# Peptides against a protein of PDB entry 3S8F, part 190

Target 1, 157 residues: chain A of PDB entry 3S8F
Amino acid sequence: VLTLFVAVPSLMTAFTVAASLEFAGRLRGGRGLFGWIRALPWDNPAFVAPVLGLLGFIPGGAGGIVNASFTLDYVVHNTAWVPGHFHLQVASLVTLTAMGSLYWLLPNLTGKPISDAQRRLGLAVVWLWFLGMMIMAVGLHWAGLLNVPRRAYIAQV
Target 2, 166 residues: chain B of PDB entry 3S8F
Amino acid sequence: DEHKAHKAILAYEKGWLAFSLAMLFVFIALIAYTLATHTAGVIPAGKLERVDPTTVRQEGPWADPAQAVVQTGPNQYTVYVLAFAFGYQPNPIEVPQGAEIVFKITSPDVIHGFHVEGTNINVEVLPGEVSTVRYTFKRPGEYRIICNQYCGLGHQNMFGTIVVKE

## One batch from the design tools (peptide; made by RFdiffusion4, then SolubleMPNN)

Design b2_p20_7_s1 (from b2_p20_7, 11 letters changed)
Fold by OpenDDE base, seed 1:
Structure b2_p20_7_s1 (fold): chain B 157 residues (1-157), chain C 166 residues (1-166), chain A 20 residues (1-20)
Amino acid sequence: as target 1 above (157 residues)
Amino acid sequence: as target 2 above (166 residues)
Amino acid sequence: DHEAEKAAKALFDALKELLA
């Protein structure tokens, strides 16, 4: 139980970001329980990428709690579950945040805005990346629960 | 204006923090529920047992693979297993069906894994420490031991076998 | 850390100059 409190700072940070998103969405005219989400700038890959990263980070964070639990870790440790976890954390949140940052940084550094075509392509890239990552992560977590070991070329199931 | 904005942001933050805390308690509750309903599958942590990895091959219960399987009682056995680069000993490990088996696993060299396919046996094996796992094989046959911790160039080929006899 | 901010700004400005 005490180990689970390690997750508190991360949760606080994550939900503070969520609070900022809600505030921003409402400032942009979004109303109601979900209207603020629709009001966010989903046409900007610099925004979409890190947000998708955050979405992937949610189940990853939950998995982190599982991995940190002594009793539950016995079930998942050194199985495909673990790669599933860090792919959500690193290849989703970190990578998508980096991608999003690049979409902001390059136009800023060069002084040249991205074209509409580049913007659309960027959106496609980050969405496809996210989708692929989620499929892979779900598969790895599922395999892990089926006792498929990590770092092995063979599997039970 | 800045003060009003700050107040609004704080209100949202408080709401989301409350949600965060609620979710934390949900996770704790789920863990507690799982433990309460699935106690039969929980393997309790044992006492830390230490060995000298530099001498474990020369003397002690791990030194002779032929003496690795020790009957400790009626239908009870202790199996002293070495995980090494790159294999297991004894190999195969022969145990009777339905017997309570206590595996005592250690390593003379580097960290290895001990994952028994078809079972819930899955532990890391550290030099200088003894991993203890208790299991009863209900079905006869061969069970593959897989190293699931990178241990060197031959890691991918590091396998063992447990043979459960009727 | 004000020094870190200054360093970050300097780096950012240098990058802008390089890429301009």
Scores: peptide ipSAE 0.000, ipTM 0.754, DockQ to the pose 0.015
Fold by OpenDDE base, seed 2:
Structure b2_p20_7_s1 (fold): chain B 157 residues (1-157), chain C 166 residues (1-166), chain A 20 residues (1-20)
Amino acid sequence: as target 1 above (157 residues)
Amino acid sequence: as target 2 above (166 residues)
Amino acid sequence: DHEAEKAAKALFDALKELLA
């Protein structure tokens, strides 16, 4: 009940963020239906990280609705599906947002800008992190659908 | 012009909000569809039942594992199962192939899981509450019961067995 | 389990429809 109650305002917020991104992209010269995406600052890890987090949050959010649904939860509850959901929500969204925040915060706190090498490394880190999380999440969700239990070290599937 | 910018933002927000609402309806439709089609292979049977976890080991249908399997009809059985730290009782649970089995599961101590491998039986077991699951085993053999709810130091080794006889 | 597989397939299909 709580999840479903929160779903509506969460969706509104998420898509408002998307609207802000579209506006920002268009301000940066992006045109057309998707051109604004290309215009966003993909060279900045402080931007890329939280955006990737949001992308991971999309399937995670859908999974949240699944977990809160009686008939669907019966299939996935206490299976590997659940940690898969968590890895999207926590290890992707929260973690990547934190990473992005640090890439912004630390230079401002120290008064030292990040070097180009650090910037490139940061981009590599967040992209690889996202990729790894997506692989793990897909695997865990798949395992969950195959009825692999969570909190068990063995499973006969 | 800040005013123009604000108007532009509102236009984008309106579009994305419309999309968000559409997605919401998609989610609702999916839930409704799953409810209508009854995709769950195991349907809870019976009403909410309560038991005293402090006495469930001493009296009642869970007290004697030798009497845990009760034939309730020609091809129907009720199995009274205890999930405890750290195992299941009775163990093994012996049932015939093709019979309708009603599992009534409770715990005398902490919350446990009751996950039967090779089946879609997967329920949490709460002290003081009886979990009821109805299932028919179509294939003979051994089915392992796994605890998928952390219940203590021995959780990882908490297993049971259901033996389905031909 | 055939029933479990059926349920999983149904869920998977529903998710595909949602995420398509």
Scores: peptide ipSAE 0.012, ipTM 0.708, DockQ to the pose 0.024
Fold by OpenDDE base, seed 4:
Structure b2_p20_7_s1 (fold): chain B 157 residues (1-157), chain C 166 residues (1-166), chain A 20 residues (1-20)
Amino acid sequence: as target 1 above (157 residues)
Amino acid sequence: as target 2 above (166 residues)
Amino acid sequence: DHEAEKAAKALFDALKELLA
């Protein structure tokens, strides 16, 4: 039970980041309950990538609560569920954040701004990566709930 | 200006905190739903039980596979299972249909998995510890045991069988 | 599973207490 309290600081981090995003969006002219979202710089892959990572992290975080639950972990442990969780947490959030960081870092290190073509390509890559990761993650979680084992080449489903 | 920004962020944090709390309850609800729909059929009976992995093959209830299945009561059995590199003992495990089976599983060597296909039996097996799982097989037939914890080069071929007899 | 339900309820109650 106490293990699940690790979700509290994670949620605190999540809403803090969300609050920062809302503030940024409103500074950019966004108004209303959701208008600030549209006002965010969705044309910048350095921004979009980590945000998509955060979006993937939400279901991953929910899965983290499940995995940290003693009783629920019994159901999902060493099933395809676990890789699904990892791919959301690492291959989505961490990887997309790294990608986004590179889109910011490389231009600053080289002193050369990215071209418009590179920007568009970057956006495409990040969105496609996110889509692929979501499909894979949903599939792995679904398979896990169907009791498909992890680290096994055979399953009876 | 920075102070103003921090104040504004703080204001938004209050709203998002409320949302986060709401989501927390949603997650709890989802957990409850998952428990209700996916935990039926297996009763966790795990207790902190220790065993010496260096002697478990030589003495005690795991030493003789012919004595691994012990009737403990009317329609109740305890099965002492060893998971080892790379297989299970006894193999096959023979149990009656409809009987309440308590599996007591341990390992003499490294960590293994004990995943029974067609059931929700799925536990890690640690050397020096006894994993206890209670299950009742309602359908006769063969159930494959799969190791779902990497245990070495032969991991992928580590299988066992539970035979449920009418 | 009674134990699972009990654990879930305990968690829920603990979280409510923490967040109240």
Scores: peptide ipSAE 0.005, ipTM 0.741, DockQ to the pose 0.025
Fold by OpenDDE base, seed 3:
Structure b2_p20_7_s1 (fold): chain B 157 residues (1-157), chain C 166 residues (1-166), chain A 20 residues (1-20)
Amino acid sequence: as target 1 above (157 residues)
Amino acid sequence: as target 2 above (166 residues)
Amino acid sequence: DHEAEKAAKALFDALKELLA
């Protein structure tokens, strides 16, 4: 139980980010419980990428609590569950944030905006990346629950 | 204008913060519920047992694979298993069906894994420590032991077998 | 083994429900 309190600062940060997104969406004319989400700049890969990363981080964070729990970790430790967790935390959030940062940074460094074609390509990349990561993560978590071992090329389930 | 914006942000932050705290308690409650309803699969932490990894091969209960399986009761056995680079001993491990098996597992070299397919046996094996796992095999047959902790160049080929006899 | 599977499933179902 005490170990779970380690999650408090991270949760505070995560939900502060969510609050910022809601504020931004409402400033852009979004109204209601969900209208602010639609008002966010979903046409900008620099925005979409880190947001998708955050979405992936939610189940990953929940998994983190599981992994940090002594009794629950016994079930998932050194199974395919663990790499599933990592891919949600690192390969989704961190990687997508880096990708998003790049989409912002390069235009600013060059002093030229990205072309419409580049923008569309960027959107395709981040959405496909997210989709692939989610499929893989679900598969790995499922396999982990079926006691598929980590760091093994074969398994009998 | 900036002041108004800051106040608005603060209001949203307070709401989300409250939600965050609520979710924390929900997670704790969920964990508690899961543990309360499904305790059979949880292995409690045992007493820490130490062994000298530099001598474990030469003396003690792990030294002779032929004597690794010890009957400790009418339907109870202790099996002293070494996980090493790159295999297990004894191999195969032969145990009777329906008996309570206590595995005492250690390593003479590096950290290994001990994952038995078809079971919930899954532990890391640390040099200098003895991992203890209790299990009863209900079905006869062969159970593969897999090393699920990277231990070197031969890690991927490190397998053992438990043979459960009728 | 059976109990472990049940526990894992229960956890997964509970998490899924919580995150839904």
Scores: peptide ipSAE 0.012, ipTM 0.750, DockQ to the pose 0.026

Design b2_p20_7_s2 (from b2_p20_7, 12 letters changed)
Fold by OpenDDE base, seed 2:
Parts: sequence; C-alpha cells; structure tokens
Structure b2_p20_7_s2 (fold): chain B 157 residues (1-157), chain C 166 residues (1-166), chain A 20 residues (1-20)
Amino acid sequence: as target 1 above (157 residues)
Amino acid sequence: as target 2 above (166 residues)
Amino acid sequence: EHEAVKRAKALFDALKAALL
C-alpha cells in the first residue's frame, strides 16, 4: 500500500514530463512515434542534463519500488544495491538537473552567453557524467545482487 | 492556438498515462511473483521480541557466550548472538552442518548489521529488539559476519565468524 | 551463489526487460 502510494503519483508525474517532451518535440517539427525525440534540443546542455537525469531516474525509481518492497528488500537491503540506487537518484537526477540549471542560470545571471566551445564542453561533461553514473550504478546494483554489503571495505562473493 | 495546443498535449498525456499504468501493473506483478515464489530466502523464525539492552550482557540467554548455542531439537539450534561495538559474540559461532539454526541477535549499544557472507542472512540489529533469522548451512566451513550498518569508529573492522562443522 | 540471489537476478532481469 505504501509503495503504491508513492509509486503512482511519481509515475504519473514522470510520464507527464515525458508527454511534455513529446509535445515539445512535435512542436519543433518532430513527427512519428519517435521523431519528436530527435527534434528536441540535444545541442543544449541545459536541456540534455536534466533529461539524462530523468533517464537515470527510471531505473532508480524502479529500484525505489524494490527497496520499498518487504519481500525484495530482504535481498537488497544494506547491500551495494542501495548506494547504486542513490547514485541514480542523487548523483544522476539531482546532480544533472543542477548542472542543467546552471547552464541556464549562469548566462542569465552574468549577462554573458556561453560560447560554442563552452556549450560543447558542457555537453561532453554531461554525457560523460551520465555514462559514468550508469556504469557505476549498474555495477553497484550487480554487486548488491551478489550480496556485497554496503559500508564494508571487503566482501567475499 | 492555445486551445488546440492544450488538447494536443492532453492526448499525449493520456497515452503516457496509459503507459504509466501499464508499468505500474508490471511492477505489481513482479512483486506478486516474488511473494509467490518466496525469493527472499531468509525467513523470520519468530515474532517481534524485545529485550533490555542495558541488561542483556548481564542476564539472560545472551549473557554467556559459552551458552549461546542451544540445541533445541535433534537437528535444531538456537544461537543467541550479540552484536556490539565492535564485534560479535560468541566468536566464533560453532554450528553443525545441515542443522536448522535460529539466530537471535540483539545489541547492547547501537544499531549494527549482521551480514553473513556466503549466505542470504542480512539483518539489522537494533538495541532493544531481537532479530530472528532461520538458516541451514549446507556447506561446512567458515562464514564471516560483517557489520553493514555504521556503528562508530571501529565499524570497518567489526567482524565475526560462523564455523560450520561437518 | 545462493538460490535466492539467482532468483533475485532473474527478477531484476525481468524488470529491466520490462522497463528498458
């Protein structure tokens, strides 16, 4: 009951955001089932960062349901699974959203637009960050399923 | 036209909401599957039990490590384990292979973890509560107990051993 | 590897297949 209480509004919100992205993409000329994705402003780190954060949040959200499940939590609780979940939720979603916000906010606050070089560098940073987080998260979740404990410097698997 | 745009976005929202609901059912189905198949592996052996952490070292079944392993049946044992800063008692815990072991674990000080490597035994140990875990060791050997809940400066070195005898 | 872990992995894989 508690899990569903959290999961339902969260999923509704998340997919409403996705709907907004679809609408935006279609307004930008995207057509078809997936053409709207390509039409989104992937050249803007202020856009890419939070979107990648949302992508990381998908498995993280699923993990949240797992962690909140009594049955499944017996397997994953206090294992490397948990920090894996955190890295998706905090180090991916929150951090990338913050990064994206900065790419928007700083030019506006300073009155100076970002250069093309800065834009490209920003894109590289965001994508590399996301990639690194996904690798780490997958590794931690995998380790967690192998019963590697969290908060321990050694483990025999 | 704002009105047309509004209607359009609603159409997309409906589709995505349908997808959302479908995914919700997938999650529910997965949870139901786990419940049906009992994939957790570790089964609580008892009801919620309380103990006074201030006296647990002095009196009761946890007070004497030498008496911590109690045979309760022909192939059944209860092991009274203390998790404390920074270790476990008894240490080692000696149990026979193939026996059903009921671990009753509590703490006299702070919250600890009780994670047995090579097994699915993994519980938090709270002062004032008794964690009960039932497990049967099928393989002889040494199993390390790891604390996976931060408990102080010595947390990283807090280990115990379960010795399973043939 | 404990049987429960194997099952957990299977469940995780199924979840991934459903979500990704």
Scores: peptide ipSAE 0.014, ipTM 0.730, DockQ to the pose 0.047
Fold by OpenDDE base, seed 1:
Structure b2_p20_7_s2 (fold): chain B 157 residues (1-157), chain C 166 residues (1-166), chain A 20 residues (1-20)
Amino acid sequence: as target 1 above (157 residues)
Amino acid sequence: as target 2 above (166 residues)
Amino acid sequence: EHEAVKRAKALFDALKAALL
């Protein structure tokens, strides 16, 4: 149980970011319980990418708690569950954040804004990436719970 | 103006922090619930047992694969298993159905995995340490042992077999 | 504006100047 307190700083950070998003959405005219979400700049891939990364990071973080639990780790350790976990963490949050950073950085470095076509393409890329990562991650976690081993080309199921 | 904005941000942060703490307790509660309701399959960790990986092949209970299966009591056996690059010994491991089997697994070389398909046996095997797993095979047949920890160039081909006899 | 932000902007500007 004490090991689970390791999650506290991460949760604090994550929800501080969420708080910032809510505040930003409300400043942009969003109202009510969920209206602030709609008010966020979902037309900007530089925004959408890291936010989608954060969304993927949520179940990944929950999985991290499971993995850090001595008792529960016995169930999931060295199964497909583990790759599912770090794909949410690395291939989702880190990668999407990097992608989003590029959508911001390149226009600033070149002094040229992205075209509308590039913007739309960027949105498609990050959404498709996110969707693919979620499908794969869910599949890997499911397989892990079915006792599919990690680092093996064969499995019982 | 800046002060007001700062105060507003703090209010949101406090709310979300409270939510984060609540979620933490939810996770703890879920873990506790799982442990309370699913105790039948829990294998408690034993004491750390050490062995010299440099001599484990030459002397001791792991030295002779023919003597690896030891009956320790009525319907109780201890099986001394070596995981090595790249296989297991003894191979096959022959045990009777319905017997309580205590696997004592170690490695003479590098870290390996010991994953038995069709069971909840899944442990890492470290040189210098003995992994202890207790299991009772209810169904006769063959159970494949899979190495699920990268151990070298031949890792993907590292398999063993447990034969459960009626 | 916080001093750290000013420094970050300065570094970013320097990077742009170096690359372009």
Scores: peptide ipSAE 0.000, ipTM 0.759, DockQ to the pose 0.018
Fold by OpenDDE base, seed 3:
Structure b2_p20_7_s2 (fold): chain B 157 residues (1-157), chain C 166 residues (1-166), chain A 20 residues (1-20)
Amino acid sequence: as target 1 above (157 residues)
Amino acid sequence: as target 2 above (166 residues)
Amino acid sequence: EHEAVKRAKALFDALKAALL
């Protein structure tokens, strides 16, 4: 229980970000419980990328709590579960945030906005990346629960 | 305008913070439930046992693979296993079906893994420490031991076998 | 059994059914 209190600052930060997104969506004309989500700029890969990263971070964060739990870690430790967690935290959140940052940074550095074609391509890349990561993560977590070992090329399942 | 925006942000933050705290309690409850319903196979932390990795091959219960399997009681055995670069000893490990097996595992060199397929046995093996795992094999056959910790160039080929005899 | 525990159990079971 004491170990779980380590998650409090992270949760506070995460939900502060969520609050910021809600505020932004409402400023853009979104109303109601979910209308603000639709009002967010989903046509901008610089926005979509980190948001998708955040979405991936939710189950990853939950997994982090599992991994940090003594009794639960016994079940998942050194199984495919662990790399599944990593791919959600690093390959999803961090990577997508980096991608999103790039989509913002390059146009600003060059002084030229991205073309519509580039924008569409960026959206495709980000969504496909997220989809692939989610499929991989689900597979790895599932395999981990089936006691597939980490760092092994073969398993009896 | 900035003040209004600030107040609005604070209101949302308070709401989400409350939600965050609620979710924390939900997670704690879920963990508690998981522990209550999935207690089988959990090995509690035991007494820390240490050995000298530099001498473990020369003296002590791990020194002779032929004497690695020790009967400690009726239908009870202790197996002294070395995980090394790159294999396990004894190999194969022969144990009877239905017996309570206490594995005492250590390493003379680097950190290894001891993952037994078809079981919930999965421990890290640290030089200087003895990992203790208790298990009863209900089914006869061969169980593969896999190293799931990177231990060098031969890591991917580091396998052992437990043979459970009727 | 506290209602909160019952709800947690129900949620856990639902998650298991949905994800596993």
Scores: peptide ipSAE 0.016, ipTM 0.759, DockQ to the pose 0.047
Fold by OpenDDE base, seed 5:
Structure b2_p20_7_s2 (fold): chain B 157 residues (1-157), chain C 166 residues (1-166), chain A 20 residues (1-20)
Amino acid sequence: as target 1 above (157 residues)
Amino acid sequence: as target 2 above (166 residues)
Amino acid sequence: EHEAVKRAKALFDALKAALL
């Protein structure tokens, strides 16, 4: 019950961020239903990282609602599903947000902009991290649905 | 200029908030659908039952593993199971095929898991609390019990067996 | 530039000056 109530303001916040992104994209020349997405600064790791984190947070948030459901939680509780959920929420959103924040914060604190090489490396790191996290998360959720137990090194399947 | 910016931002926010609200209804509907169609076989929560973990080994239905399986009806059994560091008792648990089995599970020491492979039995076992699960084994064979809650150095080796006899 | 952004930058600059 509590989780479901918290889900409402969380979703509102998420879509407010999306609104800001759309607005920014349109200001950058993006047009149409999806053109604004392409207009966003995908060349900036400080932008890409938290956005990818948000994308990973979507299925994680949906999973949170599942986990909060009494009957649905019975299916997934203490299975590999739970670590999958955690990795989306913490290792994806929180970690990528921290990474993105670092790409913004350090240049501003030191007064030294990042080099082009550092920028490109940052993009590579963020995308590779996201890819790895998605593979692991999908695998863990799938395994959980197959009743693979959490905190066990063996399973029937 | 600032007023224009605010108005523009608010317009997009309003649209996305509307979308958010719509998605909330979609999620609620999906949950409702799932609950309506996928609740079969879910073990209902039982009443809160308490025991003294400090005496559960000495007295009561968990005290003697040889008496752990109790026939309560023509095709009904109650099995009193202890999850402890690091195993289960009785072990193996022997039950007949096709009988309704009520597991009464508790712990004398720390929190454990009780996950039976090949079944939907998956509960946490708390000291001082009795977990009740009901299941009917339709096929004979061996079913492994796995502890899926960290309980100490021997956690990874904590297994039990349910033997279902024809 | 939005006033909120200007204020945020000013605050950031002040904090940076105080901490560094």
Scores: peptide ipSAE 0.000, ipTM 0.731, DockQ to the pose 0.020

